Peptides against a protein of PDB entry 1IK9. Designs and how they scored, part 4

Target 1, 211 residues: chain A of PDB entry 1IK9
Amino acid sequence: MERKISRIHLVSEPSITHFLQVSWEKTLESGFVITLTDGHSAWTGTVSESEISQEADDMAMEKGKYVGELRKALLSGAGPADVYTFNFSKESCYFFFEKNLKDVSFRLGSFNLEKVENPAEVIRELICYCLDTIAENQAKNEHLQKENERLLRDWNDVQGRFEKCVSAKEALETDLYKRFILVLNEKKTKIRSLHNKLLNAAQEREKDIKQ
Target 2, 207 residues: chain A of PDB entry 1IK9 as posed
Amino acid sequence: MERKISRIHLVSEPSITHFLQVSWEKTLESGFVITLTDGHSAWTGTVSESEISQEADDMAMEKGKYVGELRKALLSADVYTFNFSKESAYFFFEKNLKDVSFRLGSFNLEKVENPAEVIRELIAYALDTIAENQAKNEHLQKENERLLRDWNDVQGRFEKAVSAKEALETDLYKRFILVLNEKKTKIRSLHNKLLNAAQEREKDIKQ
Target 3, 195 residues: chain B of PDB entry 1IK9 as posed
Amino acid sequence: MERKISRIHLVSEPSITHFLQVSWEKTLESGFVITLTDGHSAWTGTVSESEISQEADDMAMEKGKYVGELRKALLSVYTFNFSKESAYFFFEKNLKDVSFRLGSFNLEKVENPAEVIRELIAYALDTIAENQAKNEHLQKENERLLRDWNDVQGRFEKAVSAKEALETDLYKRFILVLNEKKTKIRSLHNKLLNA

## One batch from the design tools (peptide; made by RFdiffusion4, then SolubleMPNN)

Design b1_p8_2_s4 (from b1_p8_2, 6 letters changed)
Fold by OpenDDE base, seed 3:
Structure b1_p8_2_s4 (fold): chain B 211 residues (1-211), chain C 211 residues (1-211), chain A 8 residues (1-8)
Amino acid sequence: as target 1 above (211 residues)
Amino acid sequence: as target 1 above (211 residues)
Amino acid sequence: DLLKKLLE
């Protein structure tokens, strides 16, 4: 089961923060449980896949698009743009919400809720879920932080090895050229010496021919 | 102001999860506000720095050690080891907690609380704080995840450059040796040719002398 | 030693 809790403001009670809990299995399209609370009372309703399909049909909206709007309205809360307006009658237990566009407001959905007999249990479970979520997110944060520190160390280590490899490549090239220049110079000296011996031998032969 | 919410179980109501909120300025030692709730009722008390000092003195405990025990008891909740036991009388509004060691249980602290007139407001604010904390932790998680992915890319890039540098170093060494062998072999061939010319010149001179 | 073989 997936769950999302959001803050909402009801048009009827704009000074009192309400909490909207939505719980579903795998996809919101398969149906969901909606719970509303003011921190004292709670109201719950179950919305079936058939009801979601009917609401989409009544709106002449494609089901996937409708579910996408439900997800934005019910799971994201009233974003800072007040794009969604929430209404609830405590007398009728009727919950409905509207999407507000620039020139058009329209009802996006409506649900009949039932008043919970023991709201304290629902509120305690909601707080427990929040605390569990905080603990899980903290553990993930600590893990990601440690992993980032590990990756940074590993990056520094390989960067240092890379810089040493670059320097070692340049040093190798320079050293090899120096060694080969020495050997080549020895061979050039030997060639020059042999040429001088040949020149001397030719000069001696020219002297021997000239008696 | 710092705040921590924890789940606790009261000895008097072991089946009902209670929530212990502690709020303080900079250090718990400077005093704190303690709030207890069962999701229907709430109780609050203020503990001053002087009361903390007096409780430490009454226990014959060094203040820093006492504050360290308060932090473990009140901010960590009942850890899985049941090291701390919490007691609250709804009649007297007296809250106390014990530290349970293997052979010794002792009272760690006690506070007089007051019943909150509007518990729904306290509960709503508590849920709001939990939702804010969830949102902040999610934003930190998303940031750390993106940073982790960045660091992994950067590591893969430098690792790939390092491997290319190693291969390029080996290729450079091999290529330089091959080129130098060719040049040295040319010089060796020239030396051999010059030696053969010297030998031939010596043989011709020996023929000219015998002739 | 490749260098020794080159010197030889």
Scores: peptide ipSAE 0.027, ipTM 0.862, DockQ to the pose 0.000
Fold by OpenDDE base, seed 1:
Structure b1_p8_2_s4 (fold): chain B 211 residues (1-211), chain C 211 residues (1-211), chain A 8 residues (1-8)
Amino acid sequence: as target 1 above (211 residues)
Amino acid sequence: as target 1 above (211 residues)
Amino acid sequence: DLLKKLLE
């Protein structure tokens, strides 16, 4: 089961932050449990997959698009642009929400809720879920931080080895060329010396033929 | 201001999760605001630095050690070993907590709380803080995850460059040796050829003199 | 070492 808690403001009580909890199995499309609270009272309703399908049909909206709008409204709250407006009657326990576009506002969904007899239990469970989520996210953050520190060390170690390898390659090339130039120069000097000895021997023989 | 919310169980109501909020400025030693709630009622008290000092003195405990125990009790809850026991009287609004050691249990602290007139506001603010903390931790997790993915790519890139540099160094050494062996062998062959020509010229001259 | 073997 997945859960999301969002803060919302009701049109009837804009000064009082309400909390909208939505709980679902795998996909919001399969239906969900909705819980509304003001920190004193709580109201809960169950929305079936058939009701979601019916609301999409009544709106003449494709089901996937409708569920996409439900997800934005119910799981993200109003958002920063007040795109979604929430209404609730404590008398009728009727909850409805609208999408506000520039030129058109339309009702996106409407649910009958039931007042919870023990709202304190719902509120405690909601706070427990928040605290558990904080603890899980903190543990994940600590793990990711340690992994980042490890990866950064490993990166620095390989970078340092790479720089040493580049420098060692250049040094090897320079050293090999210097050593080979010395050996080649010795061989060139020996060749020149032998050629000069051959030229001298040929000149002496040409003098001996000319007496 | 720093804040920590913990779940606790009261000895008088072990089946009902209570929430203990502690708020402080920089250090718990400077004093703190304590809030207790059961999800319906709330109670708040302010504990001054002087009261913390007095409680440490009354316990004959060093202040830093006492604050360390307060931090464990009030900011971490009972912990998994039930080392801390929490008590609250709704009648007297007296909150106290004990540290349970193997051979000794002792009162660690005691505070007079006041019943909050509007507990729903305290509960809403507490839930808002939890939701804000979740959002902050989620944003931090997403950032750390993206950074981990970046660092892992950067590590793989440098590792691949390092392996190529190692292989290129070995290939360079092998290629340079092969090229230099060829050049040296050519020079050795030329030296041998010139030496043979010198020996033949000397043998011909020795024949011409005996002749 | 390899250079010594090449000089020999």
Scores: peptide ipSAE 0.026, ipTM 0.862, DockQ to the pose 0.000
Fold by OpenDDE base, seed 4:
Structure b1_p8_2_s4 (fold): chain B 211 residues (1-211), chain C 211 residues (1-211), chain A 8 residues (1-8)
Amino acid sequence: as target 1 above (211 residues)
Amino acid sequence: as target 1 above (211 residues)
Amino acid sequence: DLLKKLLE
């Protein structure tokens, strides 16, 4: 089961933060349990897939879009101010919420809730879930932080090896060129020396022919 | 102000999860506010630095060690089973906790609490804090995850460049040697040709002298 | 090795 707890403000009690818990198995489309609490009382209702389908039909909205709006309204909290307005009557236990657009407000959904006899148990469970979620998220954060530190070390190590490789490549090229120049110059000197010897020998032969 | 909420089990109500909120400004040593709730009622007490000092003295414990034990007891939750035992009398509003060691149990601390008139407000605030902490930790997790993905990409990019640099170094060395061999062989051939010409010229001169 | 043989 998945769940999301959101803070909401009821139009009837704008000074009192309420908490809306939505719980579902796989998809919100398959139905969900809604729990409302003010920290003293709690109200719960089950919304079936058929009710979701009926509300989508009543609105003439495509079911997937409707469920998408339900997800935004019920799981994201109010979002930016006034996009979703929540209403609850403690007398009738009727919960409904509206989407407020620039030129049009419309009822997005409505649910009958039931007052929970033992609200403290629901509230304790809700707090437990929050604390468990905090602990899980903290453990995940610590893991991700350690992994970031590892990845950064690994990056620095490879970067340092890369820089050494670049420098070693340049040094190798320079060293090879220096060695090659020395050998080539030696061979060029030998060629020049042999050419001069040949020229001298030719000049001597030309002198010997001229007696 | 820093705070920590922990689940505790009271010896008197072992079936009911209680929540212990501890709030402090900078250090737990400077005093703290303790709030206990069962999700219906709440009790609050303020513990001063002087009370902490007095309890440390009464225990003949060094204050820093005592505060260290308070931190473990009050902020870490019970820890592993039975290390810290929590007691609360709803009648006397007396809260105390014990440290259970293998051979010795001792009272670690005791505080007078007061019943909160509006527990719903305290509970709502506590839930709000949990939800805010969840949101903050989720945002941090998303950030760390994105950073991990970035660092991994950056590592792969540098690793790929490093491998290319290694291969390019080997290729450069091989290419330079091949080119150098060609030039050297040309020079060696020229030297051999010039030497042969010199030998022939010397042999012709020796024939001309014998003639 | 190859360099030595080339220097030779």
Scores: peptide ipSAE 0.026, ipTM 0.862, DockQ to the pose 0.000
Fold by OpenDDE base, seed 5:
Structure b1_p8_2_s4 (fold): chain B 211 residues (1-211), chain C 211 residues (1-211), chain A 8 residues (1-8)
Amino acid sequence: as target 1 above (211 residues)
Amino acid sequence: as target 1 above (211 residues)
Amino acid sequence: DLLKKLLE
């Protein structure tokens, strides 16, 4: 079961924050339970898949699009742009909400709610769910933080190995070149010495012929 | 201002989850506001730094140790081991809690609470705080997740560069040795050729002298 | 090539 709690403002009671809970199994399309509370009273209603389908048809809206609008309205609350307006009559127990576009407002949905006999139990359970969600999110945060710290250490270790590899490559190249230059110079000197010996031998032979 | 909400069970009402809110500025030692609710009624009390100091003295406990016990009791609730027992009389508005050790139970603290005139407002504010905390923790989780993904990419990038550096070092060494062997062999061949020319010149000179 | 220049 999935659940979302949102704060909403009712048009009839704009100074009193209300809380809208929606609970569903897999998809909001399959139906949901809606609970409204003002922190003293609570009201609950069940919305079936058939009611969702009928409301989509009555609106001449594709069901998936309608469910998408329901999700935005009911799971996000009014939203940061006050796109949704919520209405509830405590007398009639009739809940309805509207989508407010720039040029058009239209009723998106309506539900009959029933007054809960023991609102304190519903409120307590709602608070418990909030506290459990906080605890779960805190545990996840602590886990992610520890993972970040691990990843940062691992990155620094590889970076340090990489820098050492670069330096070792440069040092190897420099050392190899120096050693090879020394050996090549020795061979060049030996070649020059042998050439000089050949020149001297040729000069001596030319002297021996001139007698 | 810091706040912590915990679920507790009262000895008098063990089937009804109560919520204990503690609010403080910097340290619990500086005093705190305690709020108790059952989701219908609420009770609030203010505990001063002087009361905390007096209670520590009355217990013959060092203040820092006493505040440490208060923190465990009031901010963690009963805890997973039921170390703390909470009592509240709705008639007297007297709240007290005990620490239960294996062989000893003792009263850790007691507070007079006042019944809140508008409990719904306190409950709504408490729910709002829970929802805000959930939103903050969710935003932090999303941030940490994105950071983890970034760190993992950065690690993979450095690892790939490191592996390329290792391979490039090995390839460089192999290539340098091959090239230097070729050049050294050419120089060795030239030295051998010059030595053979010197030997031939010496043999020719020895023939000319015998001639 | 640096190597050729060194061999020259």
Scores: peptide ipSAE 0.027, ipTM 0.862, DockQ to the pose 0.000

Design b1_p8_4_s1 (from b1_p8_4, 6 letters changed)
Fold by OpenDDE base, seed 4:
Structure b1_p8_4_s1 (fold): chain B 211 residues (1-211), chain C 211 residues (1-211), chain A 8 residues (1-8)
Amino acid sequence: as target 1 above (211 residues)
Amino acid sequence: as target 1 above (211 residues)
Amino acid sequence: STSAFKTK
């Protein structure tokens, strides 16, 4: 089961933060349980896949698009710009929410809820879920932090090996050239020496022919 | 202000999860506010630095060590092995907790609480804090995840550069040796040619002298 | 090693 809790404000009670819990299996499209609380009372309703389909049809909206709007409204609350407005009658237990666009507002959905007999249990479960989520997220944060530290060490190790490889390449090139020049100069000196000996021998032979 | 919420079970109500909120400024040693709730009722008390000092003295415990035990009890709840036991009388509003060791249990602390007039507000604030903490931890998780992905890319880039550097070093060594051998062989051939010319010139001179 | 430059 997936669960999301959001803060909402009811139009009737704008000073009182309410909490909207939505719980579903696999997909929100398959239906969900909605729970509303003010920290004292709680109300719950089950929304079926058929009701979701009917509301999409009543709106002349494609079901997947409608579920996408439900997801935005119910899982994130009002959003950053009060795009969604929530209404609830405690007397009728009728919950509805509107999407507010610049030039038009429309009812996005409406659900009949039921008052929970023991709201304290629902509230405790909601707080437990929050604390579990905090613990899970903290454990994930610690894991990711340790992984970051590992990756940074591994990066520094490879970087240091790379720099050593670059320096070793330059040193190798320089050393090979130095050795090459040394040997080449020896061979050039030997060539010059042999050439001079050949010139001297030719000059001596020219002297011996001239008696 | 720092805040921590933990789940606890009261000895008197072991089936009912209670929530223990502790709020403090800078250090727990400077005093704290303790809030207890069952999701319906709430109780709050302020613990002063002087009370913490007095309880440490009454226990013949060094204050820093005592605060260390308070931190374990009040910020983590029972712990993994029910090391801390919590007791509360709703009638007297007396809260106390014990440290359970293998061979001895002792009262670690005791506080007088007051029943909150509007528990729903305290519960809403507690849930808000949980939701804020979830959002902060999620944002941190997303940041750390993006950083991990960056560090992994950076590692792969340096690793690929390192492997290319190694291969380029080996290729350079091989190429320099091939070029060197080519030039050296040319010089050796020239030396051999000059040496043969010198030998022939000596043989011709020896013929000219014998003639 | 310099021995590889013993070129025979």
Scores: peptide ipSAE 0.006, ipTM 0.858, DockQ to the pose 0.003; fails the geometry check
Fold by OpenDDE base, seed 2:
Structure b1_p8_4_s1 (fold): chain B 211 residues (1-211), chain C 211 residues (1-211), chain A 8 residues (1-8)
Amino acid sequence: as target 1 above (211 residues)
Amino acid sequence: as target 1 above (211 residues)
Amino acid sequence: STSAFKTK
């Protein structure tokens, strides 16, 4: 089961933060459980896949698009942009929310909730879920941090090997050229010496022929 | 202000998860605010630095060690090891906790709490803090994940450059040796040719003298 | 030692 808790403000009680919990299996489209609490009372309702389909049809909206708007409204909470307005009547247990556009507001969805007899249990479970989520996220953070530190070390090690390889390549090239120049110069000197010996021998023979 | 929320079980109410919030400035040693809730009622108390010092003295414990035990008890919650037992009387508003060792339990600390008149506000604030902590940790997780992915790419890039550098070094060495062998063989051939010409010239001169 | 460049 997936769950999301968000804070919302009700139009009727703008000074009181309410908490909206939505719980679903696999996809929000297949239905969900909604729970509203003010930290004292709780109200819960089950929204079926058929209700979601009906609400989408009543809105003349494609179901996937409608579920996309539901997700934005119910799972993101009141983002800072007042794009969604939440309404709840504690008397009728009727919950509804509106999407506020620039020139128009429209009801995005509405649900009948039931007052929970033991709100403390629901609130405790909600807090437990928050604490578990904190613990899981902390463990994930610590893991990711250690992995970052590992990857950074590994990067530095490879970088240092790469720099050494570059320098060793340049040094090798330079050393090879120096050694080869030395050997080539020796061979050139030997060739020059042999050529001079041949020239001298030819000059001597030409002198011996000329008596 | 730093804060930690933990879940605890009271000896008197082992089936009901309670939440222990501790809030402090800078260090737990300088005092803290403790809040206990069962999701319906809340109780709060302020523990001063002087009370912490007195409790440490009454225990004949060094203050820093005592605060270290306070931190383990109050901030870690009931870890799985039942090392700490929590007790609260809703009638007397007396909260105390014990450290359970193998052969002995001892009272680690005790505090008078006051029943909060508006527990819903305290519970809402606690839930808000949990949700904020979740959001912060999620943002940190996303950041660390992106950084991991970056570092992994950067590592792969440097590794690929390193491998290319190694291969290029080996190829360079091989190519240089091949080129130099070729040039050296040419020079050796030229030296051999010049030596043979010198030998022939000497043999011809020796024939001309015998003739 | 010039030995390393034994050209064959």
Scores: peptide ipSAE 0.014, ipTM 0.859, DockQ to the pose 0.003; fails the geometry check
Fold by OpenDDE base, seed 3:
Structure b1_p8_4_s1 (fold): chain B 211 residues (1-211), chain C 211 residues (1-211), chain A 8 residues (1-8)
Amino acid sequence: as target 1 above (211 residues)
Amino acid sequence: as target 1 above (211 residues)
Amino acid sequence: STSAFKTK
């Protein structure tokens, strides 16, 4: 089961923060449980897939698009101020919400809720879920932070090896050229020496022919 | 102001999860506000730095060590099962907690609380704080995740550059040796050719003398 | 050592 808790303000009680819990299996489209609380009383209702389909049809909206709007209204928490307006009658237990556009507002959905007999249990469970979510998120943060620190070390190690490889390549090239020039110069000197010996031998033979 | 909320079980009501909120400025040692709730009623008390000092003295414990134990009891949440036992009388509003060691339990601290007139407001504020903490932790998680993905890309890029540098170093060494061998073999061939010319010139001169 | 230059 997935769950989302959001703070909302009711049009009837704008000074009192209410909490809207939505719980669902796999997808919100399959239906959900909605729970409303003011920290003292609680109200709950089940919304079926058939009711979601009917509300989409009544709005002349494609079901996937309607569920997408429903997800924004009910799960985003405090979205941009005043994009969604929430209404609840404690007398009728009727909950409805509106989407506010620049020039027009329209009802996005409506649900009948039932007053919970033991609101304290619902409130305790809601707080427990919040605390569990905090603990899970903190553990994930600590894991990600440690992984970030690891990846940064690993990056620095590879960067340092890369820089050493670049320097070693340049040093190797320079050393190989130096060694090659040395050997080549020795061979050039030997060639020059042999040419001089040939020239001298030719000059001596020319002297021997001239007697 | 710093705040921590923990779930606790009272010895008097072990089947009902209670919530212990502790709020403090800078350090727990400077004093704190403690709030207890069962999701219907709430009780609050202020603990001063002087009371913390007195409780440490009464325990014959150094203040910093006592505050360290106090932090574990009141802020750890559900620590290891049964290390701390919490007691509260709704009649006397007396809250106390014990540290359980293997062979001995002792009272770690005790506080007088006052019943809150508007528990719904305290509960709403507590839920708000939990939701804010969830949102902050989620935003931090998303940031750390994106940074980890960046660091992983940066690592892969440097690793790929390093591997290319290694391969380029080996290729350079091989190419330089091949080129050097080519030029060196040409010089060796020229040396051999010049030696043969010298040998032939000497043999011709020896024929001219014998002639 | 110049031995690695086995120039044939």
Scores: peptide ipSAE 0.013, ipTM 0.859, DockQ to the pose 0.003
Fold by OpenDDE base, seed 1:
Structure b1_p8_4_s1 (fold): chain B 211 residues (1-211), chain C 211 residues (1-211), chain A 8 residues (1-8)
Amino acid sequence: as target 1 above (211 residues)
Amino acid sequence: as target 1 above (211 residues)
Amino acid sequence: STSAFKTK
């Protein structure tokens, strides 16, 4: 079961923060349970997949688009201010919400809720869910933080190995060239010495022919 | 202000989850506000630094150690089961808690609470704090996730550069040796050719003298 | 010692 709790303000009680819990299985489109509380009273209703389909049809809206609007209204607590308006009658237990566009407002959905006999239990369960979600998110944060620190260490290690590899490549190139120049100079000196010996031998032979 | 909400079970109501909110400025040692709720009623008390000091003295406990035990009892909701026992009288508004050791239990602290006139407001504020904490932790999770993905990309980039540097070093060494051998072989061939020319010139001169 | 470049 997935669950989302959001803060809403009712048009009837704009100074009192209400909490809207929506719970569903897999997808909001398959139906959901809605729970409203003011921290003293609670009201619950079940919305079926058929009711969602009927509301989409009544609005002449494609079902996936309608569910997308339901998700924004009911699950995204702090939408942009005034985009969604929530209404609830404690007398009739009728809940409805509207989408406010620039030039047009329309009713997005309406549900009959039932007053919960034991609102304290619903409120306790809601607080329990919040505390569990906090604990799960904290554990995830600690895990991600440790992984971040690991990845940063691993990055620094590879970076240091890379810098050492660059320096080792340059040092190797320099050393190989130095050794190469030494051996070439020795061979070049030997060639020059042999060439001079050939020139001297030729000059001596030319002297011996000229007596 | 720092705040922690925990779940506790009262000895008087072991089937009903209670919520213990503790709020403090900077350090728990400087005093705190305690709020207890069952999701219907709420009770609040203020504990001063002097009361904390007096309780530590009455227990013959060093203040920092005592505050460390208060922190474990009051802030760490799910301690190991049965390590801390919580008691509250709705009649006297007297709250006390005990530490259960293997062979000894002792009262760790006791506070007079006051029944809140508007418990719904306290409960709403508590739920608001939970929802804010969830949102903050989610934003932190998303940030850490994006940073982990960045660090992983950066690690893969440096790793790929390092592998290329290793391969380039080995290729450079191999290429430099191949070029070096070629030039050495040319010089060695030139030396052999010059040596043979010297031998031939010496043999011709020895023929001219015997003649 | 020049021996490190063993040209076989």
Scores: peptide ipSAE 0.012, ipTM 0.858, DockQ to the pose 0.003

